Peptides against a protein of PDB entry 4GXB. Designs and how they scored, part 92

Target 1, 277 residues: chain A of PDB entry 4GXB
Amino acid sequence: VPTEEVSLEVLLSNGQKVLVNVLTSDQTEDVLEAVAAKLDLPDDLIGYFSLFLVREKEDGAFSFVRKLQEFELPYVSVTSLRSQEYKIVLRKSYWDSAYDDDVMENRVGLNLLYAQTVSDIERGWILVTKEQHRQLKSLQEKVSKKEFLRLAQTLRHYGYLRFDACVADFPEKDCPVVVSAGNSELSLQLRLPGQQLREGSFRVTRMRCWRVTSSVPLPSGSTSSPGRGRGEVRLELAFEYLMSKDRLQWVTITSPQAIMMSICLQSMVDELMVKKS

## One batch from the design tools (peptide; made by RFdiffusion4, then SolubleMPNN)

Design b2_p17_8_s1 (from b2_p17_8, 8 letters changed)
Fold by OpenDDE base, seed 4:
Structure b2_p17_8_s1 (fold): chain B 277 residues (1-277), chain A 17 residues (1-17)
Amino acid sequence: as target 1 above (277 residues)
Amino acid sequence: VLPTEPLDLVFENPVFE
């Protein structure tokens, strides 16, 4: 690709558009720095954020596809898909809420976390009671961003990334589930027929390994995943989980976002390794 | 970009307990 100056659109979690002038040859970090400069985010806070490739749904929600890697060219990565539904999004890229303290110390960092958190609540990624929702709305109306975040940090699934509805083989075959990643775990929410909403928590420290696979179902081959036609790529994330003492069991999630789930697992593992070092 | 060919990626977890 020839090196040219281009205008690249990067979205915040709330859909705010940040336009940056970059080179087509600029790598992920270069683009991230350009976005930071446009927002007046200090250099020492850039590392708390990453660029993600997402698919914008009709309702404006984002389906996360993957994190852009360091060697990638964001302009090429997004434009090569030849679809306007794909966007680049800036989001915080750490899991431990303790790091919020560093980011919140800066006005721009505070605004970014606030916008992300508001969006996550509105999208149902963060779970709130009616009373909590009332309190949050009051704080939002007053534009009390710090107090808003402090309350939000105590909420269920704060800091989690929620995926699109998919299918798992746990607790039984072909269970519809909603997966969320955060706090060093995968949370699987499911409702079996005639059952109450259930949540399975799978801590990364109890995963021996995980596996990402892709396959193309054959007409005479294995059953296709629900909702997928013949010849469509099937992505799966499987992890071997320590259910109890000396009892390992594989759990398999069938999802177009299997790669993103794996990226989240690796990211959580990396953060835990830093803490243990 | 999503893969167009079959993938089989295995990740061992160094923080497994």
Scores: peptide ipSAE 0.521, ipTM 0.890, DockQ to the pose 0.706
Fold by OpenDDE base, seed 2:
Structure b2_p17_8_s1 (fold): chain B 277 residues (1-277), chain A 17 residues (1-17)
Amino acid sequence: as target 1 above (277 residues)
Amino acid sequence: VLPTEPLDLVFENPVFE
């Protein structure tokens, strides 16, 4: 692609648009720096955020596709998909809420975390009780961003990334689940017929390994998953989990976001490695 | 961009306990 100056739109979690002038040849970090500059985010805080490729759903919700890699050209990555539903989103890229303290010290960082958190709550990524919701709304009305975040940090699934509804083979085959990644775990929420909502928590430290696979389903009519067209690629994330002492079991998630889930796992592992060192 | 070709990636977990 020839080097040209272009206007690139980057969205915040809440859908706020940030327009940056970049070169088509600018790599992910270059674009990230441009976004940071536009927002007046200091350089030392850039590392707490990443650019993600997402698909914007009809309701405005984001389906995360993947994190943009360092070698990528964000403009090319998003435009090559030839669909306006794909967007680039800026989001925090760490998992431990302790890092919020570093980011919150800066006005812009605080605003970014606040906007993201508000959005995550509104989208149901962060789970809140009625009373908690009332408290959050009160703080939001007062524009008490720090207090809002402190309360939010205590909430269930704070800092998690929620995926689109998908299917897992746990606890039984073809079980509809909602997967969320955060706090060094994958959370699988499911409701079996006639049962209450259940959540399976799979800690990363108990995963021996994980695997991402893609396949093209055979055109046989009986194997077509509902909603998947003929020839649609099936993605799966499988992980081998230590269920109990010396008992490993594979859990497989079938999802178009399997790659993103794997990226989350790797990211959580990386963060844990840093903490361990 | 999602791969259109068969993919098989395996990741070992260094923080496995």
Scores: peptide ipSAE 0.524, ipTM 0.891, DockQ to the pose 0.746
Fold by OpenDDE base, seed 5:
Structure b2_p17_8_s1 (fold): chain B 277 residues (1-277), chain A 17 residues (1-17)
Amino acid sequence: as target 1 above (277 residues)
Amino acid sequence: VLPTEPLDLVFENPVFE
């Protein structure tokens, strides 16, 4: 691709558009810096955010595809897909809410976290009770961003990424699940027939390893997952989990977002390693 | 861009306990 100046649209979590003028040859960090400059985010806070490739659903919701890597060219990465449904999104890229304190010290950082958190609540990524929702709305009406975030930080799945409904082989084969990643875990929410909502928590520290696989299933009458055509690429995330003492078991998630899930795992592992150093 | 070829990526976890 020849080097040209282009206008690139980057979205915030709430769908707010940030237009930046960049070169087609600008790498992820260059684009991130341009976005930061446009938002007046200070340089020392840039590292708390990343650019993500997402697919915008018909209802405006984002399905996270992957994090853009440092060597990538965001303009090329998004335009090469030749579909308007793909977007670049700016989002915080850390898991420990303690880092919010650093970001919140700056007005722009505070606004970014606030907007993201509001969006996450509205999208149901952060789980709230009716009473908590009332409290949050009250704070939102008062535009008490710091207080809003402090309350939000106490909520279930604060800071998690919620994935699209998919399938896992746990606790039973072919179980519909909703996976969320955050706080050094994968949370699998499921409702078995005739049962109440259950949540399985899989802590990263109890995963010996994980595996991402892709395959093209052979056309068979019984292997079509809902919403997938015959012969479509099947992505799976599997992890070997320490269920109990000396008992390792593989758990497999079948999801188009398996790569993104793996990226989340790696990111959580990296953050844990930093804390241990 | 999503890979078009079959993937088999294994990640060992250094923080496994």
Scores: peptide ipSAE 0.523, ipTM 0.890, DockQ to the pose 0.692
Fold by OpenDDE base, seed 1:
Structure b2_p17_8_s1 (fold): chain B 277 residues (1-277), chain A 17 residues (1-17)
Amino acid sequence: as target 1 above (277 residues)
Amino acid sequence: VLPTEPLDLVFENPVFE
């Protein structure tokens, strides 16, 4: 792509549009800096956020595809897909809520976290009781952003990224699940026939390794995944998990977001490594 | 862009315990 000035749209979690003028040759960090400048986010807080490629659903929800890497050209990455449903989203890129304290000290950082958190609650990424929801709404009406976030930080799946409904082979084969990543774990929520909602927690520290695979289903093969056409690429995330003492078991998730799940795992691992150093 | 070619990536976890 020839180097030229372009207007690039970057969305916040709540769908707010940030337009930045960048070069087509600008890398991810350059674009991120441009977005930060547009928002008046200070330089020392830029590192707490990342740009993500997402697919916007009909209902306005975002399906996270992947994090944009440092070497990428965001303009090219999004436009090469030739579909307007693909967007670039700014979101916080850390997991430990302790880092919220650093971000919240700045007005712009506070606003970003607030907007993201409101959106995550509205989309059901953060799980709330009726009473908690009432309290959150009250704080939102008062525009008490700090108090709102402090309450939100205590909520189930705060800081998690929720994926689209998919299929896992745990606890049984071809089990519909909703996967969420956060707090150094993958949470698999499922409802088996005749059963209440269950959650399986897979802590990253108990994963020996994980694997991302892609394959093309055979024409004669039965697709176990609902809605996948013949010839569609199948993505899987598998991880070898320490179920009990000296017992490792592979868990496989079949999802178009397998790559994003892997990115989340790596990101959580990286953050844990930083804490250990 | 998502890969369309066969992919097989394995990641070892350094924080495994």
Scores: peptide ipSAE 0.522, ipTM 0.890, DockQ to the pose 0.715

Design b2_p17_8_s2 (from b2_p17_8, 8 letters changed)
Fold by OpenDDE base, seed 4:
Structure b2_p17_8_s2 (fold): chain B 277 residues (1-277), chain A 17 residues (1-17)
Amino acid sequence: as target 1 above (277 residues)
Amino acid sequence: VLPTEPLDIVVENPVFE
């Protein structure tokens, strides 16, 4: 692709559009810097955010596809898909809420975290009680962003990324689940017939390894996942989990977002490695 | 972007306890 100046749209978590003028040859970091400059985000805070490729759903919700890698060209990455449903989103890229303290010290950083958190609550990614919701709404009406975030930081699944409904083989085969990644874990929410909502927590520190696979189901014999036509690529994330002392068990998630899930796992591992050094 | 070829990526976890 010839190097040309183009206008690139980058969305915030709340759908706010940030238009930046970049080169088609600009790499992810270059685009990120351009977005930061447009928002007046300080250079020292850029590293707390990343660009993600997402698919925008009909309701405006984002299905995260993957994190844009350093070598990628965001303009090319999004336009090559030849679909308007794909967008680039700016989101915080750390897991430990302690890093919020660094970001919140800056007005722009505070605004970004606030917008993301509001969106995550509205989307149901962060779980709130009725009372908590009332408190949050009150703070939102007052535009008390710091207090809003401090309250939000205490909420269940704060900082988690929620995936689209998918299927796992745990606790039973072909079990519908909603996966969320955060706090160095994968949370699998499920409702078995006649049972209450259950959550399985899989801590990253108890995963020996994980595996991402893609396959094309053969027309004969394999139960196609509900909603996928014959011949569609099936993505799976499997991880070997320490269920109990000296007992490892594989858990397999079938999801179009398996790659994104693996990226989250790697990101959480990387952050834990930094904390251990 | 969905991979055009079958993927089989295994990652060993360095923080496994």
Scores: peptide ipSAE 0.504, ipTM 0.890, DockQ to the pose 0.746
Fold by OpenDDE base, seed 1:
Parts: sequence; structure tokens; C-alpha cells
Structure b2_p17_8_s2 (fold): chain B 277 residues (1-277), chain A 17 residues (1-17)
Amino acid sequence: as target 1 above (277 residues)
Amino acid sequence: VLPTEPLDIVVENPVFE
């Protein structure tokens, strides 16, 4: 792509559009800086956010595809997909809620976290009781952003990324699950027939390793799940988990978002490494 | 862009306990 000045749309979590003028040759950090400047986000807070490639679903929800890497050209990355459903989203890129304190001290940072949190609650990424929802709505009506966030920080799955419904081989083969990443874990939620909602928590510190694979299914006569046409790439995330003392077991998740899940794992590991230093 | 070629990436976890 020739170097040209272009208008690039970057979305916030709530769908708010931020238009920035950038070069087609601008890398991820350059675009991020342009977005920060447009929002009046201080330079010292830029590092708490990242740009993500997402697919916007029909209901307006975002399916996270991957984090844009430093060497990437966001304009090229999004436009090369030749589909209007793909968007670039700005989102916080840390896991420990303690870092919220740094971001919340700035008006713009506070607004970004607030908008993201409201959106995550509305989308059901953060789990709330009826009473908690009432309290949150009251705080939202009062526009008490700090208090709203403080309450939200105590909620189940605060700071998690929720993925699209997918399939895992745990606890049973071909089990429908909803995966969420956050708090140094993968949460697998499932509802088996006749059972209540169950959650399996897989802590990153108990994962010996993980593996991402892609394959093209061969037309084998086995009843492939009815929805995937011939020739679709199958992505899987597998991790070897310490289930009990000296007992490792592989858990495999089949999902188009397997790459994004692995990015989350790496990101959580990186953050834990920083805390240990 | 998601890879269309076969991918097999294994990551050893440095924070494994």
C-alpha cells in the first residue's frame, strides 16, 4: 500500500467512534498515539491500552480476533480483510485491577475505563446480581464514575474478556462452553442438560504449557458439526493443566478465537512476570 | 489476518508452579 494520509476509525468498547488521520504506513503505536491525542489521553497512560482487531457481530457485540502487534500497520490490517464487519477497538490491556488506580487518576482514563466497564456489564461479560445491577444503575444515573468502577471491581469477571460460545473436550467431549480470560485464569462456563451453570477455573500458574493449532478438516465421513462448511480452518487452543498433584491433563478448546485466547494467556503470563521482578 | 496455513505453536509457561 502506498504511503498516504487516511482517515482511520477506531472504536471504543461502547462503540463510540474515534476518527484519526494517520498514514497508511503508521505502525500500531503511531495509531495508538494518534487516538490518545484525539482523546486527550496523557502519554504516560498510553501503555495501559492496546488496539485490537475485532469482528462486529449483528447485535453490535465485538468478537475479538487478536491484538494488533507493534510491527503491524493497523490501516492495512483492517482493510485487507475486505469486510466492514472488522473494526479496530481501543481497550485496556492489563489484567490486574490495581492498575486501574493509575488510569482513574486522569479524567480521560477514568472515562475510558468507565465506558468499557459499562459496556462489559451491558454485554454480560461482567456478571452481576439483580441488586448489584440496581446499584450500578443508580451510580450511572448519578454519573459517579469512580464509585461505579470501585463497585464494578468487586464483581465477578471484572476485567475479563468474554469469548463467543465454543466447544471444549472438558469436562466431556464436544461440550459447549463459554470461555472468559482474566485474573490470570481461563474460566470455562458450561450448562449440561439438567444441570445448573458450572464454571471451571483454570489458573495460568497451573498450566505447564499451551498449544495453538490450525488445521483444515479433511472431508472425513464423520458428522462434522453442521455449521462449518467444507474447507473452514479449525483453530484449537490446548493447555496442559495440573489437575492434581503430579497429574497433568490436556484441555482442548475448539474456537475461531483460539489465537486471541493464546494472546490473553501470554499477556497474563507477561504481567505475572513483571510482578515477580 | 488469521493464518490459513497449518499452525502449531507450543508455549512453555515460565510461571508454572
Scores: peptide ipSAE 0.502, ipTM 0.890, DockQ to the pose 0.727
Fold by OpenDDE base, seed 2:
Structure b2_p17_8_s2 (fold): chain B 277 residues (1-277), chain A 17 residues (1-17)
Amino acid sequence: as target 1 above (277 residues)
Amino acid sequence: VLPTEPLDIVVENPVFE
């Protein structure tokens, strides 16, 4: 791709558009810096955020595809998909809410965290009771961003990334599940027929390893899984989990977002390693 | 960008306890 100046749209979690003028040859960090400059985010806070490739759904929700890597050219990465549904999103890229303290000391950082958190609540990524929702709305009306975040930090699945509904082989084969990643775990929410909502929590520290696989299903005359055409790539994330003392069990998630899930796992592991060093 | 070829990546977890 020839090097030329282009206008690139980067979205915040709430869909707010940030337009930046960049070169087609600018790498992820260059674009991130341009976005930071546009937002007046200080340089020392840039590292708390990343650019993500997402697919925007009809309802405006984002399906996270992957984190943009350092060597990538964001303009090329998004435009090469030749679909307007793909967007670049700026989001915080750490998991421990303790790092919020560093970010929210700055006005712009605070605004970014606030906007993201509001969006996550509105989209149901953060789980709230009726009373908590009332309290949050009150704080929104007052535009008390710090207090809003402090309350939000106590909520279930604060800081989690919620994935699209998918399938797992746990607790039984072909279980519809909603996976969320955060707080050094994968949360699997499921409802089996005639049963109450169940949640399986899989802590990263109890995962011996994980595996990402892709395959092309053979044309079977049987109706392929709803929503996938013949010949679509099947992605799976499997992890070997310590269920009990000396008992390892594989759990497999079938999802188009398996790559993103693995990126989350790696990111959580990396953060834990930094804390242990 | 989704992989166009079969992918099989195994990651050993260094923080496994």
Scores: peptide ipSAE 0.503, ipTM 0.890, DockQ to the pose 0.740
Fold by OpenDDE base, seed 5:
Structure b2_p17_8_s2 (fold): chain B 277 residues (1-277), chain A 17 residues (1-17)
Amino acid sequence: as target 1 above (277 residues)
Amino acid sequence: VLPTEPLDIVVENPVFE
């Protein structure tokens, strides 16, 4: 791709558009820096955020495809897909809410976290009770961003990334689940017929390994998954989990977002490694 | 860009306990 100056649109979590002038040859970090500059985010806070490739659904929700890699060319990555549904999104890229303290010290950082958190609540990524929702709305009306975040930090799945509904083989084969990644775990929410909503928590520290696979299913007369077309690529994330002492079990998630899930796992592992060093 | 070829990536977890 020839090096040219282009206008690139980067979205915040709330859908706010940030237009930056970059080169087609600019790498992810270059684009991130351009976005930071446009937002007046200090350089020392850039590392707390990343650029993500997402697919915008018809309802405006984001389906995270993957995190853009450091040496990737964001302009090429998004435009090569030749679909307007694909967007680049800026989001915080750490898991430990303790890092919020660093980001919140800056006005722009605070605003970014606030906007992201509001969006995550509105989208149901962060789980809230009616009372909590009332409290949050009150704080939002007062524009008390710090207090809003402090309350939000206590909420279930704060800081989690929620994936689209998919299928897992746990606790039973072909179980519809909603996977969320955060707090060094994968949370699998499921509702079996006639049962209440239940959650399985899979801590990263109890995963011996994980595996991402892609395959093209052979044309079979029976589509095991509703809505799957013939020849559609099947992505799976499997992890070997220590269920109990000396008992390892594979859990497999079938999802178009399996790659993103694995990226989250790696990211959580990386953060844990930093904490241990 | 999603891989067009079969993918098989295994990651051993260094923080496994």
Scores: peptide ipSAE 0.504, ipTM 0.889, DockQ to the pose 0.714

Design b2_p17_8_s3 (from b2_p17_8, 8 letters changed)
Fold by OpenDDE base, seed 4:
Structure b2_p17_8_s3 (fold): chain B 277 residues (1-277), chain A 17 residues (1-17)
Amino acid sequence: as target 1 above (277 residues)
Amino acid sequence: VLPKEPLDIVVENPVFE
């Protein structure tokens, strides 16, 4: 692609649009710096955020596709898809809520975390009780951002990414599940017929390995999954999990977001490695 | 963004305990 100056739209979690003037040849970090400058985010806080490719749903919700890598050209990455549904989103890129303290010290950082957290609650990514919701709304009305975040940090699935409903082979084959990634785990929420909501927690430290696969179902094969047409790619994330002492079991998630899930796993592992160093 | 060809990526977890 020829190097040209272009206007690129980057969204915040709440849908706020940030327009930046960049070159088509600018890499992910260059675009991130441009967004930071536009927001007046200090340079020392840039590393706490990343750019993500998402698909915007009709209801305005974001389905995360993947994190933009360092070598990528965000303008090319998003425009090459030739669909207005795809957007670039700025979001915090760390898992440990302790890092919120660093970000919250700055007004812009605080605003970003606040906007993200409000959005995550509204979208049901963060799980709240009725009473907690009332408290959060009160704080939101008062525009008490710090207190809002402090309360939010205590909530279930704070800091998690929630994925679209998908299918897993655990605890049963072809089980509908909602996967969330955060706090060094994958959370699988499921409701089997006639049963209560259940959650399986899979800690990353108990995963020996994980595997991402793609396949094309054969039209005439018995392996054709209902709902996938000829030529549609099936993505799966599998991980080998230590269920008990000396007992490893594979768990497989079938999802179009399998790549994003694997990116989350790698990111959580990377953060844990830093903490262990 | 989605792979057009079959993908098979295995990652060994260095923080496995």
Scores: peptide ipSAE 0.502, ipTM 0.890, DockQ to the pose 0.744
Fold by OpenDDE base, seed 1:
Structure b2_p17_8_s3 (fold): chain B 277 residues (1-277), chain A 17 residues (1-17)
Amino acid sequence: as target 1 above (277 residues)
Amino acid sequence: VLPKEPLDIVVENPVFE
């Protein structure tokens, strides 16, 4: 692509649009810096955020596809998909809520975290009780962003990324699950017929390894799962998990977001490595 | 862009305990 000046739209978690003028040849960091400048986010806080490629659903929800890598050209990455459903989203890129303290010290950082958190609650990524929701709404009405975040930090799945409903082979084959990544774990929420909502927590420290695979399903004769067109790529994330002492078991998640899940795993591992150092 | 080619990536976890 020839180097040209273009207007690029970057969305916040709440759908707020940030328009930046960049070069088509600008890499991810260049675009991120442009977004930061537009928002008046200080340079020392840029590293707490990343750009993500997402698919916007009909309801306005974001399905995260992947994190944009450093060598990528965000303009090319998003436009090459030739669909207006794909967007670039700015989101915090750390997992430990302790880093919120650094970001919240700045007005812009505080606003970004607040907007993201409000959105995550509204989308059901952060799980709240009725009473907690009332408290959060009260704080939101008062525009007490710091207090709002402090309360939110205590909530279940705060800081998690929630994925689209998918399928896992745990605890049973072909179980519908909702996967969330955060707090150095993958949370698998499932509701089996006639049963209450269950959550399986898979801590990253108990994963020996993980595997991402893509395959084109062979036209197997009979049970084509309704809705997957002929030739749709099947993505899977598998991880070998220490279920008990000296007992490893593979868990496989079938999801179009398998790549994003693996990126989350790697990111959580990286953060844990930094903490150990 | 999702790779059109078959993907098989295995990552060993350095923080496995």
Scores: peptide ipSAE 0.502, ipTM 0.888, DockQ to the pose 0.729
Fold by OpenDDE base, seed 5:
Structure b2_p17_8_s3 (fold): chain B 277 residues (1-277), chain A 17 residues (1-17)
Amino acid sequence: as target 1 above (277 residues)
Amino acid sequence: VLPKEPLDIVVENPVFE
C-alpha cells in the first residue's frame, strides 16, 4: 500500500466518531496517538486504551473481532476487509478497575470511561438491577460522571467484554452460552431448558493453558451448530481448567470470536504478571 | 480477519496456580 495521507474514522464505545488524519503506513500506536491528540487525551494516559477491530451489527452493536496489534496498520486492517460493517473502536484496555483512578484524574479520560460505561450498561454488558438502573439514570441526568463511575464499578461485570452468543461443551455438550471476559476470568452464562440462568466462572489463574483452533468442517449431513453452513470456518477456544485438586478438564467454546477471547485471556494474564512483578 | 491456514495456537499460562 502506498504511503498516503488518509482520513480514518475511529469510534468510541458509544458510537461517537473521531476522525483523524493519518498515513496509511501509520502503525497502531501512531493512530492511537492521533486519536488521543484529537480527543486531547494526555500522552501518559494513551497506554490505558487500545484500538480494536469490531464488526458493527445491524442493530449498531459491536462484535469485537480482535485487538489491533502494534505492528498492524489500522487503515489497512480495516479497509482490506472491504466492508463498511468493520470499524475501529477505541476502548480501555486494562482490566483492574483500580486503573480507573488514574484515568479519571483527567477530564478526557473521565469522559471516555463514562461514555464507555454508559454504553456498556445500555448494551447489557454490565448487569444492573432496576434500582441500580434508577440510581445510574439519576446520576446521568445530573451529569455526575465520577459518581456514576464509582457506582458502576460496583456492578456485576463492570469492565467485562461481552461476546456474542455462542456454544460451549460445558456443562453439557452444545450448550448455548454468553461469554464475558473480565476480572481475570471468563464468565459463561447459560440457560438450560427449564432451568434458571446459570453462570460459570473460570478464573484465569486456574487455566493451565488455552488453545485456539480453526478448522473447516467436512461436509456432513448434520451440523452441530445451527445456522452454520457446510465448509464454514469453525473457531474454537479451549482451555484446560483446574476444576478441583488434581482434576484438569478441557472446556471448549465454539465461537467466531475465539481469537478475541484468547486475546482477552492473554491480556488478563499479562496484567496479572505485571502485578506479580 | 480469519487465517487462511488452519490455526492451532497453544498458550501455556504462566500465572497458573
Scores: peptide ipSAE 0.502, ipTM 0.888, DockQ to the pose 0.700
Fold by OpenDDE base, seed 2:
Structure b2_p17_8_s3 (fold): chain B 277 residues (1-277), chain A 17 residues (1-17)
Amino acid sequence: as target 1 above (277 residues)
Amino acid sequence: VLPKEPLDIVVENPVFE
């Protein structure tokens, strides 16, 4: 692609648009720096954020596809998909809420975390009780961003990334589940017929390994699941989990977001490694 | 961008306990 100056739209978690002028040849870091400059985010805070490729759903929600890698050209990566539903989103890219303290010290960083958190609550990524919701709304009305975040940090699934509904083979085959990644775990929420909502927590420290697979299902004459057209790629994330002492079990998640899930796992592992060093 | 070729990536977890 010839190098030329282009206008690139980057969204915040809440859908706020940030327009940056970049070169088509600018790599992910270059674009990230441009976004930071546009927002007046200081250089020392850039590393707390990443650019993600997402698919915007009809309701405005984001389905995360993957994190943009360092070698990628964000303009090319998003435009090559030839669909307006694909967007680039800026989001914090760390898991430990302790790092919020560093980011919150800066006005722009605080605003970014606030906007993301508000959005995550509104989208149901962060789980809140009625009372907590009322408290959050009160703080939001007062525009007390710091206090809002402090309260939010205590909430269930704060800092988690929620995926689209998918299927897992746990606790039984073909279970519909909602997966969330955060706090060094994968959370699997499911509701079996006639049962209450159940949540399985899978800590990354108890995962011996994980596996991402892509396959093209053979045209089986059987009724294709209503949402997948014939010939769609099937993605799976499997991980071998220490269920109990000396008992390993594979858990498999079938999801178009399997790659993103694996990216989250790797990212959480990387962060844990940094803490151990 | 999904690779056209089948993926099979296994990652051993260094923080496994």
Scores: peptide ipSAE 0.502, ipTM 0.888, DockQ to the pose 0.709

